# Peptides against a protein of PDB entry 3B8E: the designs that were tried, part 234

Target 1, 230 residues: chain A of PDB entry 3B8E
Amino acid sequence: PFLIFIIANIPLPLGTVTILCIDLGTDMVPAISLAYEQAESDIMKRQPRNPKTDKLVNEQLISMAYGQIGMIQALGGFFTYFVILAENGFLPIHLLGLRVNWDDRWINDVEDSYGQQWTYEQRKIVEFTCHTPFFVTIVVVQWADLVICKTRRNSVFQQGMKNKILIFGLFEETALAAFLSYCPGMGVALRMYPLKPTWWFCAFPYSLLIFVYDEVRKLIIRRRPGGWVE

## One batch from the design tools (peptide; made by RFdiffusion4, then SolubleMPNN)

Design b1_p30_4_s4 (from b1_p30_4, 15 letters changed)
Fold by OpenDDE base, seed 1:
Structure b1_p30_4_s4 (fold): chain B 230 residues (1-230), chain A 30 residues (1-30)
Amino acid sequence: as target 1 above (230 residues)
Amino acid sequence: SKEEALKKIKELIKEKKFEEALELAKKLEE
């Protein structure tokens, strides 16, 4: 996902510490998925498989599936980033190739899409304004990931959400997001400025998209057992 | 090093030691 920043040469929407925090959350999803894979297999009374071979295959398939979901997460984050910058006068097309001048401390007349000049300090403020919404977008999308990882083959509607582990995971992600977004000093330490509550809901369309994607994926798996999507 | 500090911040977050993580993050930005 972060390769887009290098390819497009756009201003960075995330700091290194923020990236590390995201990585912590994303690592939990595969772990939970693997834990529930065994439970789902037990419920379905699947035939015994070679534990070593089956584990390796499952790890690869989960990695591929969540790699695709990770791309959708990145798109959600980038959308939030582009919306914020557009609201501040920087249209997406104008951001292409702008990073070099954006990061130059000696250039204080970088023009936005409407001809307004921005100082280095002003540019850094708007850049850092993107960090919190971007992070929160990822966390909200991860709520969907945590829900869908409960099952690999069955629909979320079939399995339900009564699992305490899932609820705990959602709580932990939300608590971490709230801490990083609103705790005093986070604006300086993590370059995460305070976020308007409305931004928490900007990610919901992408969460819905992930749900739809996963349900379609699972439907394909059920209709075509043994396919590459399984 | 900066890399070691980032690794330590990540570890502290995993341990839910948020205050210590914050303090280390502040030092990293100085």
Scores: peptide ipSAE 0.000, ipTM 0.188, DockQ to the pose 0.017
Fold by OpenDDE base, seed 4:
Structure b1_p30_4_s4 (fold): chain B 230 residues (1-230), chain A 30 residues (1-30)
Amino acid sequence: as target 1 above (230 residues)
Amino acid sequence: SKEEALKKIKELIKEKKFEEALELAKKLEE
């Protein structure tokens, strides 16, 4: 999903460390899903016919589903990024191809969409201003990912939320986001400047979209047992 | 004016007053 920044030649919304944190968080989703697949199977009284083969098939299906969810997640992050830059005078269309000039420290007159000139330092500040909200957006979307990965076939409402690992994952990611967003020195160390609390809610529509997507997927699975959507 | 507001946002960002910059940006969208 981050290939879009290379293709579009737009300023980067995240630093390397934050990207790594997202990757680590994303890796938890399949792990949790696989861990609870057995529990869901036990609840459904459906034992795998061939544990080895069925596990491999399920891993592939999980990977495919979360690949799509990952795309929705990335769109949420990019949306937040574009909103912030637009608020700073850079419309999405204007950002296309701007990266070369944006990253050039010798150019101090990069124009925004309204003809306002930005120094290199100012551009870097606004770029870094995007890092925290982007990261927080991803974390909030990952809440939905973690919740939906608890079940393969059952609705979240059917399975319930009583899961220590899930709660731990949610807490860990939230705590990390809060730490990176609000801890003194993170703006210097990680270029994550302070975030207005309202930005935590910017991702909620995308979290909802993921929930709807997953519930629809699970509904299809329930209606068509043995389908490829599993 | 929208231009003046954008200029102010830029200045607020330069001053690392990100919250105020965001608030002003929200007002521009209204």
Scores: peptide ipSAE 0.000, ipTM 0.241, DockQ to the pose 0.089; fails the geometry check
Fold by OpenDDE base, seed 2:
Structure b1_p30_4_s4 (fold): chain B 230 residues (1-230), chain A 30 residues (1-30)
Amino acid sequence: as target 1 above (230 residues)
Amino acid sequence: SKEEALKKIKELIKEKKFEEALELAKKLEE
């Protein structure tokens, strides 16, 4: 998803270290999905599988679903990024091709969409202001991912949320987000400045979209077992 | 290298050694 920023040549929403932190949370999704595969198989009375071949197939299906959901997740993050930059005077269209000048320490007169000039330091502060909200947006969307990963076919409403691993995953993601967003030194070390509590809610529409997408996907799977939508 | 340090930070986070990860991250930014 970050390839979009490279292709569009716009300022990066996250530093490399922060990306690594996101990757840790992202890795939980396949792990949880795999953990519940056997339990769901038992509930669904699936026929015995070849452990070697069917695990590989399942990993591929998880990877495909993760890729699709990951795109929606990235859109949520990008939306948050563009909103913050727009509020600071940089409209999305103005950001196209701006990265080269944005990252140049010697250019201290980069203009925003309203003709205001920004020093290098000011630009970097705005850039780093985007890091925490972007990360939090990703985490909030990941909550939805974690919830939907407990089942492959069954609705979230049908299967319920009474699962220790799911609750633990949600707790870990939230704790990590809180740590990275509010722990002293994160602004310096990870370029993640403190976040206003209101920004935790900006991602909820995208989380809802993920839930709707997954419910529709699962509905299709139930109606057409073995389809490409899995 | 910076790449090795980033990998180590990731490992420390996985181990929930957040303070050590933070210290290493600070050193990378210096």
Scores: peptide ipSAE 0.000, ipTM 0.176, DockQ to the pose 0.017
Fold by OpenDDE base, seed 3:
Structure b1_p30_4_s4 (fold): chain B 230 residues (1-230), chain A 30 residues (1-30)
Amino acid sequence: as target 1 above (230 residues)
Amino acid sequence: SKEEALKKIKELIKEKKFEEALELAKKLEE
Protein backbone atom coordinates (compact mmCIF):
# COMPACT_ATOMS: atom_id res chain seq x y z
CA PRO B 1 0.00 0.00 0.00
CA PHE B 2 2.44 2.70 1.09
CA LEU B 3 5.17 1.05 -0.96
CA ILE B 4 3.84 2.51 -4.21
CA PHE B 5 6.32 5.37 -4.04
CA ILE B 6 9.19 2.89 -3.94
CA ILE B 7 7.80 0.78 -6.75
CA ALA B 8 7.03 3.76 -8.96
CA ASN B 9 10.22 5.65 -8.05
CA ILE B 10 8.26 8.83 -7.46
CA PRO B 11 9.04 11.61 -4.98
CA LEU B 12 8.21 10.59 -1.42
CA PRO B 13 4.69 11.55 -0.38
CA LEU B 14 5.37 11.03 3.34
CA GLY B 15 8.20 10.85 5.78
CA THR B 16 8.93 7.93 8.06
CA VAL B 17 7.42 9.67 11.08
CA THR B 18 4.06 10.21 9.45
CA ILE B 19 4.00 6.62 8.25
CA LEU B 20 4.53 5.49 11.82
CA CYS B 21 1.72 7.72 13.03
CA ILE B 22 -0.59 6.22 10.43
CA ASP B 23 0.44 2.74 11.45
CA LEU B 24 -0.45 3.48 15.06
CA GLY B 25 -3.81 4.86 14.05
CA THR B 26 -4.49 1.79 11.96
CA ASP B 27 -3.79 -0.47 14.94
CA MET B 28 -6.73 1.05 16.77
CA VAL B 29 -9.23 -0.26 14.22
CA PRO B 30 -8.78 -3.97 14.94
CA ALA B 31 -8.68 -3.29 18.67
CA ILE B 32 -12.00 -1.46 18.65
CA SER B 33 -13.54 -4.04 16.34
CA LEU B 34 -12.57 -6.88 18.66
CA ALA B 35 -13.72 -4.99 21.73
CA TYR B 36 -17.19 -4.43 20.31
CA GLU B 37 -17.56 -7.85 18.72
CA GLN B 38 -18.51 -9.27 22.09
CA ALA B 39 -21.06 -6.54 22.62
CA GLU B 40 -22.57 -7.16 19.18
CA SER B 41 -22.66 -10.87 19.90
CA ASP B 42 -24.48 -10.22 23.15
CA ILE B 43 -27.03 -8.04 21.38
CA MET B 44 -27.59 -10.76 18.78
CA LYS B 45 -27.66 -13.45 21.50
CA ARG B 46 -25.00 -15.25 19.52
CA GLN B 47 -22.81 -17.68 21.38
CA PRO B 48 -19.27 -18.25 20.16
CA ARG B 49 -18.95 -21.54 18.33
CA ASN B 50 -15.47 -22.01 19.71
CA PRO B 51 -14.15 -19.15 21.83
CA LYS B 52 -10.49 -20.02 21.30
CA THR B 53 -10.50 -20.66 17.56
CA ASP B 54 -13.16 -18.11 16.70
CA LYS B 55 -11.12 -15.34 18.25
CA LEU B 56 -8.15 -16.16 16.04
CA VAL B 57 -10.34 -16.49 12.97
CA ASN B 58 -12.03 -13.20 13.70
CA GLU B 59 -8.70 -11.45 14.13
CA GLN B 60 -7.56 -12.79 10.79
CA LEU B 61 -10.78 -11.80 9.06
CA ILE B 62 -10.61 -8.33 10.55
CA SER B 63 -7.02 -7.99 9.40
CA MET B 64 -7.92 -8.99 5.86
CA ALA B 65 -10.96 -6.74 5.65
CA TYR B 66 -9.14 -3.72 6.97
CA GLY B 67 -6.20 -4.56 4.76
CA GLN B 68 -8.48 -3.89 1.81
CA ILE B 69 -9.67 -0.69 3.42
CA GLY B 70 -6.02 0.21 3.96
CA MET B 71 -5.52 0.02 0.22
CA ILE B 72 -8.34 2.50 -0.25
CA GLN B 73 -6.66 4.76 2.31
CA ALA B 74 -3.41 4.60 0.42
CA LEU B 75 -5.17 5.40 -2.84
CA GLY B 76 -6.78 8.39 -1.21
CA GLY B 77 -3.46 9.69 0.03
CA PHE B 78 -1.76 9.18 -3.30
CA PHE B 79 -4.64 10.85 -5.09
CA THR B 80 -4.12 13.94 -2.96
CA TYR B 81 -0.39 13.76 -3.61
CA PHE B 82 -0.83 13.55 -7.37
CA VAL B 83 -3.34 16.40 -7.38
CA ILE B 84 -0.92 18.69 -5.57
CA LEU B 85 1.97 17.80 -7.83
CA ALA B 86 -0.20 18.23 -10.91
CA GLU B 87 -1.21 21.67 -9.69
CA ASN B 88 2.48 22.47 -9.49
CA GLY B 89 3.15 21.25 -13.02
CA PHE B 90 4.05 17.60 -12.46
CA LEU B 91 1.56 15.24 -14.06
CA PRO B 92 1.40 11.71 -12.62
CA ILE B 93 2.94 10.06 -15.66
CA HIS B 94 5.89 12.45 -15.53
CA LEU B 95 6.63 11.49 -11.92
CA LEU B 96 7.37 7.88 -12.80
CA GLY B 97 11.08 7.32 -12.39
CA LEU B 98 11.70 10.96 -11.52
CA ARG B 99 12.84 10.30 -7.94
CA VAL B 100 16.50 9.84 -8.79
CA ASN B 101 16.76 13.24 -10.41
CA TRP B 102 14.33 14.73 -7.93
CA ASP B 103 16.53 13.90 -4.96
CA ASP B 104 19.79 14.94 -6.64
CA ARG B 105 20.79 18.29 -5.21
CA TRP B 106 23.20 18.89 -8.06
CA ILE B 107 20.46 18.83 -10.67
CA ASN B 108 18.75 22.19 -10.66
CA ASP B 109 16.96 21.95 -13.99
CA VAL B 110 14.48 19.12 -13.54
CA GLU B 111 11.67 19.82 -15.94
CA ASP B 112 8.00 19.52 -15.12
CA SER B 113 5.35 18.38 -17.56
CA TYR B 114 5.29 21.82 -19.15
CA GLY B 115 9.03 22.29 -19.53
CA GLN B 116 9.48 24.51 -16.49
CA GLN B 117 12.79 23.91 -14.75
CA TRP B 118 12.83 23.32 -11.01
CA THR B 119 15.77 23.76 -8.68
CA TYR B 120 16.47 21.26 -5.94
CA GLU B 121 15.14 23.62 -3.31
CA GLN B 122 11.96 24.26 -5.26
CA ARG B 123 11.39 20.54 -5.71
CA LYS B 124 11.82 19.86 -2.02
CA ILE B 125 9.35 22.59 -1.16
CA VAL B 126 6.79 20.96 -3.44
CA GLU B 127 7.55 17.57 -1.95
CA PHE B 128 7.08 18.86 1.57
CA THR B 129 3.88 20.56 0.49
CA CYS B 130 2.52 17.12 -0.34
CA HIS B 131 3.36 15.50 3.00
CA THR B 132 0.75 17.17 5.17
CA PRO B 133 -2.17 16.78 2.76
CA PHE B 134 -1.27 13.15 2.20
CA PHE B 135 -1.18 12.47 5.92
CA VAL B 136 -4.38 14.36 6.63
CA THR B 137 -6.13 12.51 3.83
CA ILE B 138 -5.19 9.22 5.44
CA VAL B 139 -6.39 10.41 8.84
CA VAL B 140 -9.75 11.53 7.46
CA VAL B 141 -10.17 8.18 5.76
CA GLN B 142 -9.29 6.52 9.07
CA TRP B 143 -12.33 8.24 10.56
CA ALA B 144 -14.44 6.02 8.39
CA ASP B 145 -12.47 2.97 9.50
CA LEU B 146 -13.02 3.80 13.15
CA VAL B 147 -16.72 4.32 12.60
CA ILE B 148 -17.29 1.07 10.73
CA CYS B 149 -15.12 -1.14 12.94
CA LYS B 150 -17.44 -0.94 15.94
CA THR B 151 -19.70 -3.56 14.37
CA ARG B 152 -19.02 -6.72 12.40
CA ARG B 153 -22.46 -7.44 11.00
CA ASN B 154 -24.75 -4.59 11.88
CA SER B 155 -24.94 -1.44 9.81
CA VAL B 156 -23.56 1.73 11.32
CA PHE B 157 -27.03 3.15 10.89
CA GLN B 158 -28.53 0.34 12.91
CA GLN B 159 -26.02 0.51 15.75
CA GLY B 160 -25.85 4.28 15.99
CA MET B 161 -22.96 6.64 16.57
CA LYS B 162 -23.05 6.97 20.35
CA ASN B 163 -19.79 5.43 21.45
CA LYS B 164 -17.35 7.03 23.87
CA ILE B 165 -14.39 4.94 22.72
CA LEU B 166 -15.10 5.74 19.09
CA ILE B 167 -15.40 9.44 19.83
CA PHE B 168 -12.14 9.31 21.74
CA GLY B 169 -10.40 7.61 18.83
CA LEU B 170 -11.73 10.14 16.34
CA PHE B 171 -10.68 12.99 18.58
CA GLU B 172 -7.20 11.58 19.06
CA GLU B 173 -6.62 11.11 15.33
CA THR B 174 -7.96 14.56 14.53
CA ALA B 175 -5.90 16.20 17.26
CA LEU B 176 -2.77 14.47 16.00
CA ALA B 177 -3.49 15.58 12.45
CA ALA B 178 -4.06 19.14 13.58
CA PHE B 179 -0.88 19.10 15.64
CA LEU B 180 1.25 17.82 12.78
CA SER B 181 -0.38 20.16 10.27
CA TYR B 182 -0.41 23.44 12.15
CA CYS B 183 2.02 23.32 15.06
CA PRO B 184 5.04 25.55 14.48
CA GLY B 185 8.19 23.66 13.63
CA MET B 186 6.45 20.63 12.14
CA GLY B 187 7.53 21.69 8.68
CA VAL B 188 11.14 21.21 9.69
CA ALA B 189 10.67 18.29 12.04
CA LEU B 190 8.41 16.21 9.81
CA ARG B 191 8.99 17.80 6.42
CA MET B 192 5.35 18.82 6.36
CA TYR B 193 4.26 22.32 5.52
CA PRO B 194 1.06 23.80 6.92
CA LEU B 195 -2.11 22.55 5.28
CA LYS B 196 -4.82 24.63 3.71
CA PRO B 197 -8.11 23.78 5.41
CA THR B 198 -9.71 22.93 2.06
CA TRP B 199 -7.55 19.83 1.74
CA TRP B 200 -9.36 18.20 4.65
CA PHE B 201 -12.28 17.68 2.30
CA CYS B 202 -10.21 15.91 -0.35
CA ALA B 203 -10.49 12.66 1.58
CA PHE B 204 -14.29 12.69 1.90
CA PRO B 205 -14.99 10.77 -1.31
CA TYR B 206 -12.69 8.02 -0.12
CA SER B 207 -14.27 7.97 3.31
CA LEU B 208 -17.62 7.60 1.61
CA LEU B 209 -16.23 4.80 -0.52
CA ILE B 210 -15.12 2.98 2.61
CA PHE B 211 -18.55 3.40 4.17
CA VAL B 212 -20.21 2.03 1.06
CA TYR B 213 -17.75 -0.82 0.89
CA ASP B 214 -18.30 -1.76 4.51
CA GLU B 215 -22.07 -1.51 4.31
CA VAL B 216 -22.08 -3.75 1.25
CA ARG B 217 -19.73 -6.16 3.00
CA LYS B 218 -21.93 -6.28 6.07
CA LEU B 219 -25.00 -6.75 3.94
CA ILE B 220 -23.36 -9.75 2.28
CA ILE B 221 -22.41 -11.14 5.70
CA ARG B 222 -25.99 -10.82 6.91
CA ARG B 223 -27.32 -12.56 3.80
CA ARG B 224 -24.60 -15.22 3.79
CA PRO B 225 -23.59 -16.00 7.34
CA GLY B 226 -20.19 -17.65 7.65
CA GLY B 227 -18.87 -16.41 4.33
CA TRP B 228 -15.22 -15.57 3.73
CA VAL B 229 -16.08 -11.88 3.50
CA GLU B 230 -16.86 -11.81 7.20
CA SER A 1 19.63 -0.01 15.47
CA LYS A 2 17.14 1.51 13.06
CA GLU A 3 14.60 -1.16 13.93
CA GLU A 4 14.98 -0.53 17.63
CA ALA A 5 14.58 3.18 17.09
CA LEU A 6 11.39 2.63 15.10
CA LYS A 7 9.99 0.50 17.91
CA LYS A 8 10.87 3.20 20.40
CA ILE A 9 9.15 5.84 18.28
CA LYS A 10 6.04 3.71 18.16
CA GLU A 11 6.10 3.26 21.92
CA LEU A 12 6.57 6.97 22.52
CA ILE A 13 3.60 7.78 20.31
CA LYS A 14 1.46 5.28 22.20
CA GLU A 15 2.53 6.98 25.41
CA LYS A 16 1.49 10.34 23.92
CA LYS A 17 5.09 11.56 24.03
CA PHE A 18 4.91 13.10 20.59
CA GLU A 19 7.78 15.54 20.95
CA GLU A 20 10.24 12.83 21.90
CA ALA A 21 8.95 10.61 19.13
CA LEU A 22 9.37 13.35 16.56
CA GLU A 23 12.88 14.14 17.68
CA LEU A 24 13.94 10.53 17.42
CA ALA A 25 12.21 10.10 14.09
CA LYS A 26 13.87 13.21 12.70
CA LYS A 27 17.23 11.74 13.56
CA LEU A 28 16.36 8.59 11.64
CA GLU A 29 15.38 10.53 8.55
CA GLU A 30 18.65 12.51 8.45
Scores: peptide ipSAE 0.000, ipTM 0.237, DockQ to the pose 0.017; fails the geometry check

Design b1_p30_5_s1 (from b1_p30_5, 14 letters changed)
Fold by OpenDDE base, seed 2:
Structure b1_p30_5_s1 (fold): chain B 230 residues (1-230), chain A 30 residues (1-30)
Amino acid sequence: as target 1 above (230 residues)
Amino acid sequence: PVDLSKLTLEERKELLKKRLEELLKKLEEE
């Protein structure tokens, strides 16, 4: 996500603290998976190997899977960002290269896609309006990631949701999202304005996409052990 | 025996949480 806004020179969709919160979440998912992975049928059938090698392989597999899914997360976040900006008069194409003028406090007449002029303060309000739903979108998508990371090869339907730590992780991310979205002062301190409840549901299609993607991925892994999709 | 791998991951998680909490407190105080 950070590279995309730099390359496109679009207004910053996330604040520093929001980025940190996402990074925390992204670090926690692999950690939970590695620490509390439930035994899978394929793992149980394996002979004991070198624990160091097995750990390394698991870390690589989780990292690769997370990297692939991370692209879908970013897409979901940016979709939400672009929708909000478009609703406020800034079409995606118009945002390209706009960052320099957007962040300049001395320019108070930045035009949107419809010719409306925006002051610096107005632009920052709409920018900050994007921070919360962008973050929440990522968190909701990460719920899917947490569920996915419960298993390596088995489907969620096969393995079930018996991992108490995974469930705790889901609640933790939800609580964090709720705190950042609705706690007084977050709009000023974190540049995250309160989120309308409807925006929580905007991420659900992307969560579903991730579930479908991972189920297909795991199906391929089960059918083709040692494939590049692992 | 404590699984060192689990301990290190949990320690990392706690460290990151503490950092986040500290940053949030600093922002609330400003």
Scores: peptide ipSAE 0.000, ipTM 0.131, DockQ to the pose 0.012
Fold by OpenDDE base, seed 5:
Structure b1_p30_5_s1 (fold): chain B 230 residues (1-230), chain A 30 residues (1-30)
Amino acid sequence: as target 1 above (230 residues)
Amino acid sequence: PVDLSKLTLEERKELLKKRLEELLKKLEEE
């Protein structure tokens, strides 16, 4: 999903640390989901007709679903990125192909969409200002993913230990987001500048989109005879 | 060129709004 910045040659929306943090979060959710589905299959005492093939199919379906969810997450992050840059004078269309000049330290007169010249330092401040909101957007969207994973199981109460894992995952991601967003020195150390609390709410439409997506997916699976996800 | 780094966020937003309006006007004239 992050290949868009390479293809479009736009300023880098995420730092290496942010990418690593996202990868950790995005890998954890599928792992939790897989653990849930395996345990649900064990609890439901429905012997899979073919344990090997059914497990493989389920793993593939989960992988595909999370791949699509990951794309939605990326879109949400990029939306936030484009909004911030637009608010700073860089319209999305103007960002296309701008990376070469953006990253050039010797060019101190890069023009925005309004003809305003930006120094290298100013550009980097704006770029780094995008890193935190992008990450926070992903985290907020991942809340929806984790909640969806929780709701897939028949009983919230039967999920006791597994719910603790989900809650822990939510807490970990949120705490990490808060730490990266508001801890002094993160702008210098991680190139993530502090985020206004209002930006946390910008991701909510995408969280809703993921909920809708998952409900539609579940509906499609239910309509297929022999679908494992009742 | 106004150094946007020296402006408050609100001043920057107002400036950008004005510039956007000017660009839209130019686009309508073309």
Scores: peptide ipSAE 0.017, ipTM 0.385, DockQ to the pose 0.307
Fold by OpenDDE base, seed 3:
Structure b1_p30_5_s1 (fold): chain B 230 residues (1-230), chain A 30 residues (1-30)
Amino acid sequence: as target 1 above (230 residues)
Amino acid sequence: PVDLSKLTLEERKELLKKRLEELLKKLEEE
């Protein structure tokens, strides 16, 4: 999401704090998963045939899988962002290159796609209104990742601990999202305005997309063991 | 749809503010 923001010069879709929370959440799950896979491999005395190559392959596979899922999550967040801005009069095409004027507090007459002029304060309210739904969309899409991880044919013990950690991680993210969305004063402190319950449902198509993507990936892996899609 | 082209800048601002307040209120009520 940050790369698209820089390249397109659009208004900031997600606050710095929420970006940090997402980055911490997305990095923690793979790190914990890798740590437990290593711990179980050590317990099972399965001498990795080539510990360097097997570790490297597993790290690459995990990195690719999470990179692809992260990209789909970002697309879901951006969809929500563009829908909210479009509902407020800013079409996606009009947002391209608008950042410079959008962030300038001395420009109080920025026009939307319909010729309506927006003050700096009004623009910032709309921008901050996008932050919460964007973050919530990412969290809801991450629920699909939990379901995906449960369906992996790893050892029953690894699945149990990994699932508990993943469930706990998603619970923490969901609780954080609820806290940031509904706690009084968070709108002022973190510039995250309250979220309508309807926006939680906007993420479901993307959660379904990730689920379908992973099932297709698993199906391909089952049909072609050792393929590049692993 | 209110033809925004016929409104003064101040009238547009007030209308937008009111609409934003209504949207926020709807967000709180849902």
Scores: peptide ipSAE 0.019, ipTM 0.360, DockQ to the pose 0.042; fails the geometry check
Fold by OpenDDE base, seed 4:
Structure b1_p30_5_s1 (fold): chain B 230 residues (1-230), chain A 30 residues (1-30)
Amino acid sequence: as target 1 above (230 residues)
Amino acid sequence: PVDLSKLTLEERKELLKKRLEELLKKLEEE
């Protein structure tokens, strides 16, 4: 995902602190998945064929699935970023290659897609306006990731939300998102301006997409027992 | 979108200032 910023040469949608927070949240997903895979295996009374090999295969499958989900998360974040910039007059096509001029403090007449000129200060405000929604989008999508990681084979609807660790993870990420989004001084300290509550809902389609993806994956696993996707 | 090609440099500056103030106000209201 970070390579997109370099390749597309677009204004940065995320700050360093935000990236670190995302990374921390992201690392919880595999941990939860691994912890509950054993529990799910125990519930399903699956005899471990080879505990070492099965563990390695499971770790690889989790990593692969997480990689795919991570791409969906990134797409969700970028979508939010592009929507905000478009609402401020910068269409996605116009953003390509714009970063050089965007970040130049001596250029105070950067034109948007409609010919309106933007000062450096104005550009930075709109850039920082993107940081919070982007981060919140990632967090909301991560909610879906955490929920789907509870089970490998069974539907989330079958096992319910009784996982205390999962619930704790959801609250932790939500609390962090709320803190970064609404705590006074975060705009200056972290370059994250306050976010309208409506932006929390913008990520829901992507969360739904992840749920659908995971349910389809699990359905395939259930229908093809012993497949490579197990 | 304002066609800035029809505005003087000073008018553009004033417009940009006004827009900045509006953006700041929106950020404060959020």
Scores: peptide ipSAE 0.027, ipTM 0.357, DockQ to the pose 0.038; fails the geometry check

Design b1_p30_5_s2 (from b1_p30_5, 18 letters changed)
Fold by OpenDDE base, seed 2:
Structure b1_p30_5_s2 (fold): chain B 230 residues (1-230), chain A 30 residues (1-30)
Amino acid sequence: as target 1 above (230 residues)
Amino acid sequence: PVDYSKLSLEERKKLLKERLEKLKEELEKL
């Protein structure tokens, strides 16, 4: 999120404090859950050819998986961000380079894509309105990501939800999302304004798409062992 | 601020077209 914010010079999609809350509050339990996830039966069946190289490969594969999850989460968050801003009159193309004027408190005539002028206060309300849905989107995407990361080749339907730590992590993230979204004072403390219930569903199509994509990917891997999709 | 979420896609398209026409007129004056 922060990298795209710098590169595209768009209004801040997620506050730094909120990012820290994500890293400390939502990413730790999933990471632990993945570390304790039983190796897929196919990984266990691989005779350890070289224990030292296999450990290094496993660490690299875990690192890549975390990197992919983080990227997917960011994409989901940005999707929700762009939807909210578009619904408020700021089309994605118009947001490019807008940050400088957006963050300037002395500019009260920033125009949206429709030519409506926005005061600094109005802009900040919209910006902070994006923070909570961005966070919630990350949580909703994490639901799918955590489920799909349980296995590399097997379908979620084949492996099932046996990891109690994963289940606990999902509930914790959901509870945290609800707390940050609806607890009084979070708007002032974290610049996360209360989330309309409808925005919880904004990420669901994206989460479903990721789930379907991963199931298709796994299906391809099962059909073509050693293919480029691995 | 106008809540564009309540507008149909066709209404939004119309507003964008109108804005584009205004911008063209402004450009022609430059």
Scores: peptide ipSAE 0.066, ipTM 0.724, DockQ to the pose 0.158
Fold by OpenDDE base, seed 3:
Structure b1_p30_5_s2 (fold): chain B 230 residues (1-230), chain A 30 residues (1-30)
Amino acid sequence: as target 1 above (230 residues)
Amino acid sequence: PVDYSKLSLEERKKLLKERLEKLKEELEKL
């Protein structure tokens, strides 16, 4: 998200505080859930060929898989961001390079794609309106990530939902998203305006995409043990 | 500000065409 903000010079899609909430709040629960997950039957059957090299290769492959998932999460967030801004008159192409004028308090006549002028205050309202849905989109996509993180090779259906910590993590992320989205004062404290309930559903296709992606990945790994996709 | 989500795709397309024509007229004046 931050890289696209710098490269495209678009209005800030997600506040720094919300990014910190994602990094510190949502990412810790998956890590804890993995620590308490039962070993896969396949992990138990694989003798380490070389403990040093296999550890490094496994860390690289895991890092690549999570990096790809993270990119899909970011794409989901940006999709929501662009939809909201388009619904408020700012088409994606119009946002390119707009940040300089957008953030200037002294410019009160920034035009949208339809030629409507926006004051600084109005622009900041719509910007902050994007922060909450962007965050919620990431959380909903992370639901799929949490579920897939419990297994490396086996399908979620094969491993089952035995880890109570994973279920708790899903609940905690949802509760955090609801708190940040609807608790009084969050608009001032975190620059997150209240979210329309319908925006929760905008992330579901991306959550499903990640789930399908990981299941396909795991299926390939099962068919081709030791492949680069592992 | 107008909530464009309440407008149909056809209405939004019409508004965009109108804006495009205005921009062309402004460009011709330069």
Scores: peptide ipSAE 0.082, ipTM 0.737, DockQ to the pose 0.151
Fold by OpenDDE base, seed 4:
Structure b1_p30_5_s2 (fold): chain B 230 residues (1-230), chain A 30 residues (1-30)
Amino acid sequence: as target 1 above (230 residues)
Amino acid sequence: PVDYSKLSLEERKKLLKERLEKLKEELEKL
């Protein structure tokens, strides 16, 4: 997110505080949850053909899968960001290169895509209005990620949700998202303004995409026993 | 701030076209 902010010179989509909340609140607990995840029987019962190479390959495959999921998460966040800004009159193309003028407090006549002028304060309100939904989008997408992470081969429907720590992580992330989204003073303290409840659903297509991606992946693995796509 | 989410795609396009015409007029005056 921060790299795109720099490269595209768009208004800041995600604040530093929000990033910290993701790193500390939404990444750490899932990581711990995954560490205590009951290993799938096919992962643990398979004797490594070559303990050194198979372990490394598996770690690489897992890393790649999580990397891909992470990219989908980022795309979901940016989608939400662009939707919000577009709904406020700033089309994505118009945002390119706008950061300099956007962040200039002395410019109070920045035009949106429709010719409406925005004061610095108004722009910052819209910017900060994006932070919360971006964060919420990440959390909602992470729900899917966390759910799929419990299995390598089996469908989520087959394995079920047995890890209590995982479930706890999901609730914690949701509670954090709700707190940051609706607690009074978060707009001032964290520059995360309250969001409409509808923004929680904005991430659902991406969550679904992750589920579909993982289920397809797992289906391929099941159909090709001993495949490298584990 | 105008909530453009309430506007149809066609209405948005219309507004963009209107803006474009204004910008063209301004450009012609330069």
Scores: peptide ipSAE 0.025, ipTM 0.596, DockQ to the pose 0.132
Fold by OpenDDE base, seed 5:
Structure b1_p30_5_s2 (fold): chain B 230 residues (1-230), chain A 30 residues (1-30)
Amino acid sequence: as target 1 above (230 residues)
Amino acid sequence: PVDYSKLSLEERKKLLKERLEKLKEELEKL
């Protein structure tokens, strides 16, 4: 997310608080999942023919899968960001290169795509209005990750404790998202303005995409001779 | 600022066309 902000010179899609909440809250669940998949790979290993190479390959495959899921999550967040800004008059094409003028406090006449002028304060309100939905989008997309983890673990009866940790992590991030979105004063304290309930649904297509992605990945792994899941 | 979420897609397209026409006129003056 931060790289796209730098490259495209768009208004900041995520605040420092939202980044911190993602890193400490949402990213912890994937990290725990990775640690558990590694532990599962060690438990499900019958005598590895080559313990060093097989472990490395599995760790790389898991890391790549979570990296790809993280990219889909980021795309979902950016989609929500662009929709909100478009509804406020800033089409995606117009946002490219706009950051310099957007962040300038002395420019109070930044035009939107429809020719309306926006004051600095108005621009910052709409920017901060995007921070919470971006975070919430990540949380909603992670619900799909939880479902994926459940479906993986339902095949392995021993993963009950690991599943509880993931469910707890998801509950915690959802509770945090609700708190940040609807608690009075969060707009003033954290620059996270209240989220319209409709924005929770904006992430659902991306949650579905992650679910489909994981099912396709599982199918590909199963179709490869000597597939690790069998 | 106008909440464009309340406008129809047709109304939004109309506003964009009007803006485009204004920009073309400004370009022709340049």
Scores: peptide ipSAE 0.030, ipTM 0.649, DockQ to the pose 0.140

